Peptides against a protein of PDB entry 8HF1. Designs and how they scored, part 270

Target 1, 320 residues: chain A of PDB entry 8HF1
Amino acid sequence: NVMLYATKPTEVMVSFPHQEQVLTVTRLISAEIEKFYVSLDLMNIGVQPIRRSKSLQCLRDPSKKSFVKQLFNDFLYQMKEYGIYAASIAIISLIVEFDIKRRQAETLSVKLMHRTALTLCEKIRHLLVQKLQDMTYDDDDDNVNTEEVIMNFSTPKVQRFLMSLKVSFADKDPKDICCLVFVERRYTCKCIYGLLLNYIQSTPELRNVLTPQFMVGRNNISPDFESVLERKWQKSAIQQFRDGNANLMICSSVLEEGIDVQACNHVFILDPVKTFNMYVQSKGRARTTEAKFVLFTADKEREKTIQQIYQYRKAHNDIA

## One batch from the design tools (peptide; made by RFdiffusion4, then SolubleMPNN)

Design b2_p27_6_s1 (from b2_p27_6, 9 letters changed)
Fold by OpenDDE base, seed 4:
Structure b2_p27_6_s1 (fold): chain B 320 residues (1-320), chain A 27 residues (1-27)
Amino acid sequence: as target 1 above (320 residues)
Amino acid sequence: SDFQKLIEDLLKLPESLEPIPEIDPTL
């Protein structure tokens, strides 16, 4: 019995300054969303027909208003946590979702609600893009995707993450890279994926070095409701990562469901580690020689984060 | 563009809402 000594990854903690740069644009966007919530509460959407599908009962807010508020609350979180550049990508997910819901609307009132939400998303997108363009001398939309713009309009956390990628992977052989990036939320996977595509394309040292992919974890809401498309895409993304066609995978915490991913040499935890299971499972992916497990923490939370990691290490050693 | 690919990927993957963890109103 060769005890495969699980190579203990080097745990790295990257600190970032807690800068609540409350930009005027973020205040304007928040205020527009709040005004929209007041208007949304006043909307008479009528009683939605309860379709007798037992499986759909938990997802049907009879007003569908909670779902709309949830998407905007998630967007506000992403704008706060990742910055304006990430928010400019995240708003597109909302546009797509509200357009789908608008097309699927069974009533005129629901259609109008999703149309109003969509109109707000387009206004938000315009405000975000305009703010990104303030750093560019050229009116060309492609010019907002520079390394400088991405870095300037990202939160200190995301800046430190991007810098950590550049330092870790600049001019490396793509075959020697197997990287996981863990984020808390499903929507953050897509947002950070889009940000990374643009960052890698704008960063010569990472161009052709990093090939990102993302994986949206399974819905906690019954695997039966996962669209056939989503399941196919998840399988394809995992397969591309196994085949080495992608060398960086962005994952939500829903990887707790035992998705068998290969041993990685880098694991980045972009968001706070909230559970012991998330710590053990994510760290357990960093299994190669010289593997790194990288955590990001605000300077103000550094000590708390260290103590939490120490508790998780102790608990892990008591079970192992 | 990478952006266009992102849009295509977003269109292919309908977002299912993760439940926002209830902000414990007692915190």
Scores: peptide ipSAE 0.008, ipTM 0.315, DockQ to the pose 0.018; fails the geometry check
Fold by OpenDDE base, seed 5:
Parts: structure tokens; C-alpha cells; sequence
Structure b2_p27_6_s1 (fold): chain B 320 residues (1-320), chain A 27 residues (1-27)
């Protein structure tokens, strides 16, 4: 039994100020979503036809309204946690999802519900893009995807994350990079992926260095709702990362599902570490010599986070 | 203590993390 002496990665904590960026636009968007929830609760979508072939749970009125509210709540979370720029990308995922559901609607009432949700998403997108454009002094450069715009409209957490990437990977050989980025929510993988694509493209030092990919964890609610496309995409993303065609992987809880990912030299935990298992499994991917394990914490939660990591280290050493 | 060392090791921002320029997000 060769005990693979797992080289203990260097653990780093990046603190960020707890700035509640109270932008007028975020208040307006939240208020529009709340007004929409009142309207949605008043909508009679009627008794949904039970298709015998699809699990009964997806067809009841409460489940469809609940799913619409869940998507907007996840969007509001992303806007709060990652900022307006990330929200401008996140809203596109809602637009796509509601357009699919609108087209798949079996009843006029359900079609109208998804159309109303879609109209709200387009309004939100317009409000976000308009606010991003307010910083472009040049009327001719409609490019809201600059490093400056991305940084200014990101939360302090995301700013520190992007800076940590720039400092860690500027002008490095892409072959020497194997980076994981852990996030809590599957929807965050997509918006952070889109943000990173734009950031890398706007940052010369990273443009030919980082090739991001994402992995969305399996939806525990129904493996049957994982589109064949999502499963194909996940397999392709993993394969690209294994083949070195991607060197940065954004993932949510996917490693807990037993997906074997190669040994990484960098592991970023963008969201709070909530479980001992998440700590051990994510840290256990930083296995190369000089591997770094980077945590992000708000200054107000720093002491609590340190105490929690100490408890996890102790528990890990008592098992090892 | 091991806790103080953990704090010190976690507080080691890589010396190369230049302070993010205070991009005043209120701009």
C-alpha cells in the first residue's frame, strides 16, 4: 500500500469587504420581480394535463409556478453574490429556459405565464445592460465586456477572484495550469463561465493562458430531466479538461458525485465551505507539488471561517 | 498554537496579490 502522501496544498484565504452595493438598478430589478410574483400568484394556469409518461410531480400548477420563482430567486442570489455583470449573463440562462418552456407549453395559460416571465427577463436584461453601458464614455464602443466594466460591476468577492486568477496565471504556460473553481449552485457555474470568457478575452495576460470550462452537477430532482445535450456536454467538458484542451474547470458539487478529475495545482472555493466532505474532497484535488487551495471570505465572516477550517483540519487529521 | 499558524498561513495572501486598486464601486 503506497500511501500516496497527499502533498498538503498551501491554503490561502482571500478576504473581501462586505460592501452591499446598493445600486438603484438592483432595487428596481428586485421590485419588478416582487411585482411579478404577485401577478404570478394571481395567474390561474388551470389543472395541468397529466401526461402518463412524465413523473406526476412536474405537472401540478404549484410546481410550475414554484419553478419560475426558483429561477428568479436563483437570479437574485447571483446578482447579490456576484454583481450586476454576472447578473447580465445569468439572465440569459433564464431567457433560454423560459423560451423553451413557452414553446413546450401545452396550454395557453402556461404559455402566457412563461411569456410574461420572459418579458420580465428581457426588461431585466435591458436594465442591466443599460447600467453597464453608463460607464462606456465612448458612444462608439458598445463593448460592455471590458476588464474595467467587468471589475466595476462585480462584487468584491468576484473582483478578488479575478485578480487572484490574473496574478496566479499571467503569462504562464497553459500546460502547467490545472485549476478548479468550486461554486455552490449549478447556475453559478454558467454565469461565472460566461464572466470568465469575457474577462479572459479582455485580459491580454490571460487570453492565451486560460481556457475555461464548466460542469453542472446532476439535478437530484430528476435524472430524466438532464437533457441528452447536458449529459453530452458534461462528458465533453470533462474530456476537454482531461485532455488539457481546458485548464480551468468551474464546478458545483460534482466531485462529491465521484467524478474523478485529475490532480490540480490550483483549487479556488468561490463560495463558503459548508461541509467537511466538501472541504476534504475539494482540497483533496489540489495534489500537485506547490498546489494552492484558495478560499474567499467576507471580512465579517473571516474569524468564523477560520474556526470552521480549523475544525475541519482537526477532523481530517483524526481520520488520517 | 496550531490555530494561530493556520490563521497566519491563511492570511498569507500570496505576496504577489498586489492590493486590488480601490476601484471605487460607487463610481
Amino acid sequence: as target 1 above (320 residues)
Amino acid sequence: SDFQKLIEDLLKLPESLEPIPEIDPTL
Scores: peptide ipSAE 0.019, ipTM 0.454, DockQ to the pose 0.041; fails the geometry check
Fold by OpenDDE base, seed 3:
Structure b2_p27_6_s1 (fold): chain B 320 residues (1-320), chain A 27 residues (1-27)
Amino acid sequence: as target 1 above (320 residues)
Amino acid sequence: SDFQKLIEDLLKLPESLEPIPEIDPTL
């Protein structure tokens, strides 16, 4: 009988201007990645030995080239969707992944491929960090992690998200806060987590108010050890959120896996809602009396987003 | 209508300090 008194959350739609950040550095990085793809296609990595895993999950190990391209395409997406500051954090995850794959390489050709990808990531990181430093006119404070630098090098979507957090949570008791942030991609969880740590640390009104944590979806392609470590990390992150040691949780679709997360007072959807299930599950976590469900939309997509939400509301009311 | 209330609730969001768009002076 507890289901009947669920107060409907207040649904809010934050609009942001569609600005393509046409920075010279972004164009240069994109051009360097495209040049690398041409070089990667010409690389002879040989026939990969089919690992005789006795498990009938012959998941075709995605061609080692296709996986490299996927990681750079995910990086390009994050740079476009979240901005240069977020990209400076996202590139570190690629550096770590390519260094692991370089060390695990069974052949010299595969080792060289991952080394070349790693060298490109280090170049990209340098270009991003240099562009973040160009705003610090004072030679003495190499701190690229200021509120100003974070805001100026973030997309309008991320700017509006950070402002919405500041307005919602400035000078509040951390015990009264239970916030979820939904993102589409698992790599975005780590990127937005790193951005939020730096933003909260640079914003006095949010210091000691917000304690972020993140959850990433299970990687079915990760080695058993990585999958065990990821599962341990997820369990620890969920426990910290349940115990109130963390009050903001960043999730990629992980609630679909039956993770029991407490009722929240704020739910932010940072990326477009693509499915009815995502809408119902994420909205269904905003269950407190004054709960807010916040969506972000580009001004150009505002009408389409409103129509989609109306369809989802109608479909939800027809099932309830 | 629920739509009018959504617009009114959107207008009650504090006027976002328009971040000064860094107009790239090279465009």
Scores: peptide ipSAE 0.021, ipTM 0.445, DockQ to the pose 0.032
Fold by OpenDDE base, seed 1:
Structure b2_p27_6_s1 (fold): chain B 320 residues (1-320), chain A 27 residues (1-27)
Amino acid sequence: as target 1 above (320 residues)
Amino acid sequence: SDFQKLIEDLLKLPESLEPIPEIDPTL
């Protein structure tokens, strides 16, 4: 009866100050995206042929404009929630996506639309990288990937997360670590993965300790947008984590599909817990002795977060 | 530097890792 020895994980809450650091660069980027939306709305792309994709999503956006806006809105969210450093990585994912779509464009007008979006992403990337470089006093070190730059250009949430990793895992045996990091959005997995790679490489105490990987849940909304490469990567990432070749896995909340991930000793929830299912599924992965379940909350939302966790604990006990 | 102060404030994190209080069953 394995259920009797499920040591409840220690639930920990990390508070962070709600700093709306409205930097000039973030205002400029937001204004450039808004100008682009006006131009995008005026752009005549014609009637697109209905591809016989069985996905309901391809049927919902015949204009393909809503998807372009969604990606930039997701980028703006990541820049706000994770900071300028994370945004410099997040923009690369948009560049890759728009370049794929530009190459797959059936019409010159759609090709031009994705090219214009790509040019905006390249401009945004330049503005972000320039701002990261402006803090490096050494003109000679093109390396914007230092611990100092990462920390200074990250939001208080991300700063607290990175320090929580450093404190939790500095100089530990990699074999004793099984860590999950849950994020809400698919694109956040890649962004936080890139940030963690650079942070771990810049942090001697973590460099040989943490081996991160990421897993994007299956987008049930559009299985056709999951490249065969992404599905192969997901399988490889899961296998590396099972084999102990990776000891930190970044997951989107879309892990509703039955991915048998091992019992972990650390579970970090980087984004707000919005659903009971997310709480139970993520907490249910922290099953080792002394397992930690770590939540991040803004100071202003602390009480509301506590009350929500209490409601979820009560609901979980009523089902058990 | 502002960074050193930030790191010092962040290194106090182990003490700021407040356990989410157990639900007082009386509330």
Scores: peptide ipSAE 0.036, ipTM 0.573, DockQ to the pose 0.037

Design b2_p27_6_s2 (from b2_p27_6, 11 letters changed)
Fold by OpenDDE base, seed 5:
Structure b2_p27_6_s2 (fold): chain B 320 residues (1-320), chain A 27 residues (1-27)
Amino acid sequence: as target 1 above (320 residues)
Amino acid sequence: SEFEELLELLLKLPESLEEIPEIDPTL
């Protein structure tokens, strides 16, 4: 019995400056969302009929106003944590969701609420795109997807992540790459996926090297109400990653989803490691020879992050 | 440009790649 010593991955920490870059546009967007919340609270949407067939949807959204606020709060998080460029992608997901909700609205008051939310999203999109264009000489929307624009309008965390990808994978054989990127939130998977598509397309050294996919976390509250489309997308994305047709997978929680992902040579943790289980299980995916487990931390949180990793290593050794 | 300075800072990223030291189990 050759005990295959599970090759411990090299644990790497990438520090980034804590810049509260308070851009005027981010303040303006936040203020417009807060004004919208005041308006939303004043909206009379009436008593929503509890349809027995929609009981599970009503359990997900006891107030149609709370769901609207959740989506904008998730957007504000994306803008803060990943930057204006990532926010320009994230806002499209809100536009799509509010347009669907507007079309599905059974009452005029609910239809108007979702229309008002959609109008705000279009205004936010315009403000973001206009700010991205301030660095382009040409007013063409296509020029906002350059490496320069992506880097300048990304947070220091995202800048360090993109450069870590470039340094790690430039001009490598795609078959030799099996990369996981862990993020905290389900909506971040789509946002970072869109950002990576544009970054890879604008970066010649990565264009034929990295093929990204994303897994959208199973909504534990009702797996049955995941759209047949989302379940098909998840199955397709996982299959493409297993078949080597995709070599970079973005995911929020592989373990809670019961998704068996293959052994990887790179695991990036883009957001803070909050639990021992997340540490052990994400690290446990970096199983190839010379595998890397890469963490991102703000400089101010560096020491606290190191101490937390030491506690997790100790706890793991005490159980093993 | 501010972007070129950022790229130069980012090209120094290999120096920002810190291996998290092993805990000496004897400490």
Scores: peptide ipSAE 0.116, ipTM 0.649, DockQ to the pose 0.036
Fold by OpenDDE base, seed 3:
Structure b2_p27_6_s2 (fold): chain B 320 residues (1-320), chain A 27 residues (1-27)
Amino acid sequence: as target 1 above (320 residues)
Amino acid sequence: SEFEELLELLLKLPESLEEIPEIDPTL
């Protein structure tokens, strides 16, 4: 009886400098969102019609304004954590969501609220794209999607992540790669996916090596047509990853119980590991021989992160 | 400059996975 000792993955910690990119454009965008919140609080969206469906009865007035604020707060988080380049992709997702909510609006007041949010998103997008274009010295090349632009307008965390991918996978056989990238928030999955598509396309050593996909967590709140399309997309993305048509999967920490993802040789944790369950579930996907489990930490938080990982290792060994 | 600081950060990146500080699994 050869006990196949499950090979423990090698755990790697990549440190990055704590640099707040305090760009003038970032301050201006934050100030425009705060002005919009003051205006939004003054908006009378009136008593919302009670839909007869019991499940939708709880979507009162405060929840619609709260949802708008949540999306802009998630955008501000992504701009801070991932940089201006990632923010230029993230703002497109807000435009799409507010346009859908504008079309679904049953009242003129709610329609106008979502229209005002859209106008702000369009202004933010213009400011971000203009700032990305300031690096293109050639007036004729509107190509803001170069390796240089992506790197210069990404946070040190994202720069270290992209370099770790390049070092790990440059000129490798695509069949030998099974990579997971974990992020905390569902909106970050799509943002980092768009960033990786552009980075891989602009990096010759990765262009034919990495094929990314993303998985968004199930939106259990609305049985709407969007939730059916999202579920179809998720099933397709998982199937492509199982069939080897994609070799890098970006997923939120909510890997729902029952997504049977194959054993991976690389697992990247882009965002901080906040729970023991996240540590065990994500590390438990790195099961191949020589599997790597890569964590990213700010230099200022390195000691705290190391102590937390040792506590999780101890707790895991006490259960095994 | 911000560009020199970025270049210095890129030059301080490990050239190989072997140069990436491993968390000692025995600790």
Scores: peptide ipSAE 0.024, ipTM 0.484, DockQ to the pose 0.050
Fold by OpenDDE base, seed 2:
Structure b2_p27_6_s2 (fold): chain B 320 residues (1-320), chain A 27 residues (1-27)
Amino acid sequence: as target 1 above (320 residues)
Amino acid sequence: SEFEELLELLLKLPESLEEIPEIDPTL
């Protein structure tokens, strides 16, 4: 019996300074969203037809107001956790979503609500892009996608993540790379994907080395909310990653048992590991020889993070 | 520039990659 010693990945912790980007623009944006919530609460959307799907009753605010607030709260989270550059990408996803909802609106009142949300998103986008342009002498939107602008307007966590990618993968053969990046939230996958596309394109050492893709886990999304397009995208993304046409995959959940994702040599956990199951399953994807499992922690939370990892290691050894 | 200093600080990142210590089996 050759006990295939499953080579345990090397666990790496990257510390980052707890620095809040105290930008006037972030305070302005937050204040505009709060004013919008007051206005949204005053909007009479009327009685929405209760679509009889019992499964949807808990997830759909019948007014659709809760969904609008959720999207803006997720945006505010992304702006805080990843910085204003990431927020400039995240806001585009809100614009697309609210435009779709505006077009699909069954009533004038719902159409107007989504239009008002869209107008706010356009204002937020303008404020963010204008702030990114303050570092560029040129008015061209393409000039905001430099390594310098991305790095300067990213949080310390994202800065450390991007540099960890650069150090880990600069001038490597793309075939030798199989990287997973785990994030907590669905919308963060798209945001970090867009950020990585721009960062890789602006970084010569990575431009022909990393090909990112993203996937949103199925279990956290009611099948009723998965568009046919999203399911097609997920299948395509998984296939590209299996075929080696993509070598970096961003995921918002641990891929279910049965998504045979290749053994990875790098697993990055960009957000805090909140559950034992997430720790075990994400670490369990780092299966190659010399695989790395990389965590990010604020300096202030370093000791607490170490203790939590020790508890997870202990619990994993007790069940193995 | 402040950015070059930040990059230089960030390029020291390989030295800031800390291995999470193994659990001492004696603890």
Scores: peptide ipSAE 0.038, ipTM 0.484, DockQ to the pose 0.036
Fold by OpenDDE base, seed 1:
Structure b2_p27_6_s2 (fold): chain B 320 residues (1-320), chain A 27 residues (1-27)
Amino acid sequence: as target 1 above (320 residues)
Amino acid sequence: SEFEELLELLLKLPESLEEIPEIDPTL
């Protein structure tokens, strides 16, 4: 029995400073969302017809208000965790979702609710884009998608992540790269994907090196939100990554669903590792001889993160 | 600029990538 010594990946921890400073724009956006929640709670939308969605989640929100609040809470989380630049991309996903829901509205009251949410998203988008533009010294360059703007308006976590990519992949052969980026939330995949596209395009040493894709787990998708287009796109993204037409994939919870992804040489965990399964499955994708498994932690949480990883390593060795 | 200083600090990250010590489970 040749025990294929699966070369254990080199585990790397990247620390980042905890950003406590809340910008005026983020406070204003949070206050506008809170005002909107008060207005939303006062809205009489009536009893909604229970569509026979097989999802238990659709049965839990007969008012459709909890879903609206969930999307804005997810946006607030992304703005806090990834920064203003990422938030400017994340808000577009909310605009798309609320426009779909507005068009699919069964009643005028529900249509109005989603329209009001959409109007708030458009206001938030304007505030974010204006703040990105206010820091471009060149009044003539409407391009908020520069490396400088992306870096300045990203959280320390995202800054460290982008620099880790730049250093890891600058001027490398695209064929030698197989990179996974794990995030916790579905909407974070799209947000970080959009951020990476703009960053890679603005970074000459990465422009022809990294080709990103994203993939969202099915369990994180309400079956009512999993369009046939999203399923086709996921299959295409996986196939492009298998064929080497894409060399970086951003994913959330996908490994629990039995999506077979090839062995990778880089695995980045952008969000905290919350479960043993997430640790084992994500680390288990870093299988090449020089594979790196990179974790990001706030300085304040560094010790706790190290202890948690140690517990996961021990638990993994007890099962193996 | 503060941004260039930040970039220099961030480009030094590879040297600051601490390998999570393999705590030898036998120790």
Scores: peptide ipSAE 0.015, ipTM 0.479, DockQ to the pose 0.037; fails the geometry check

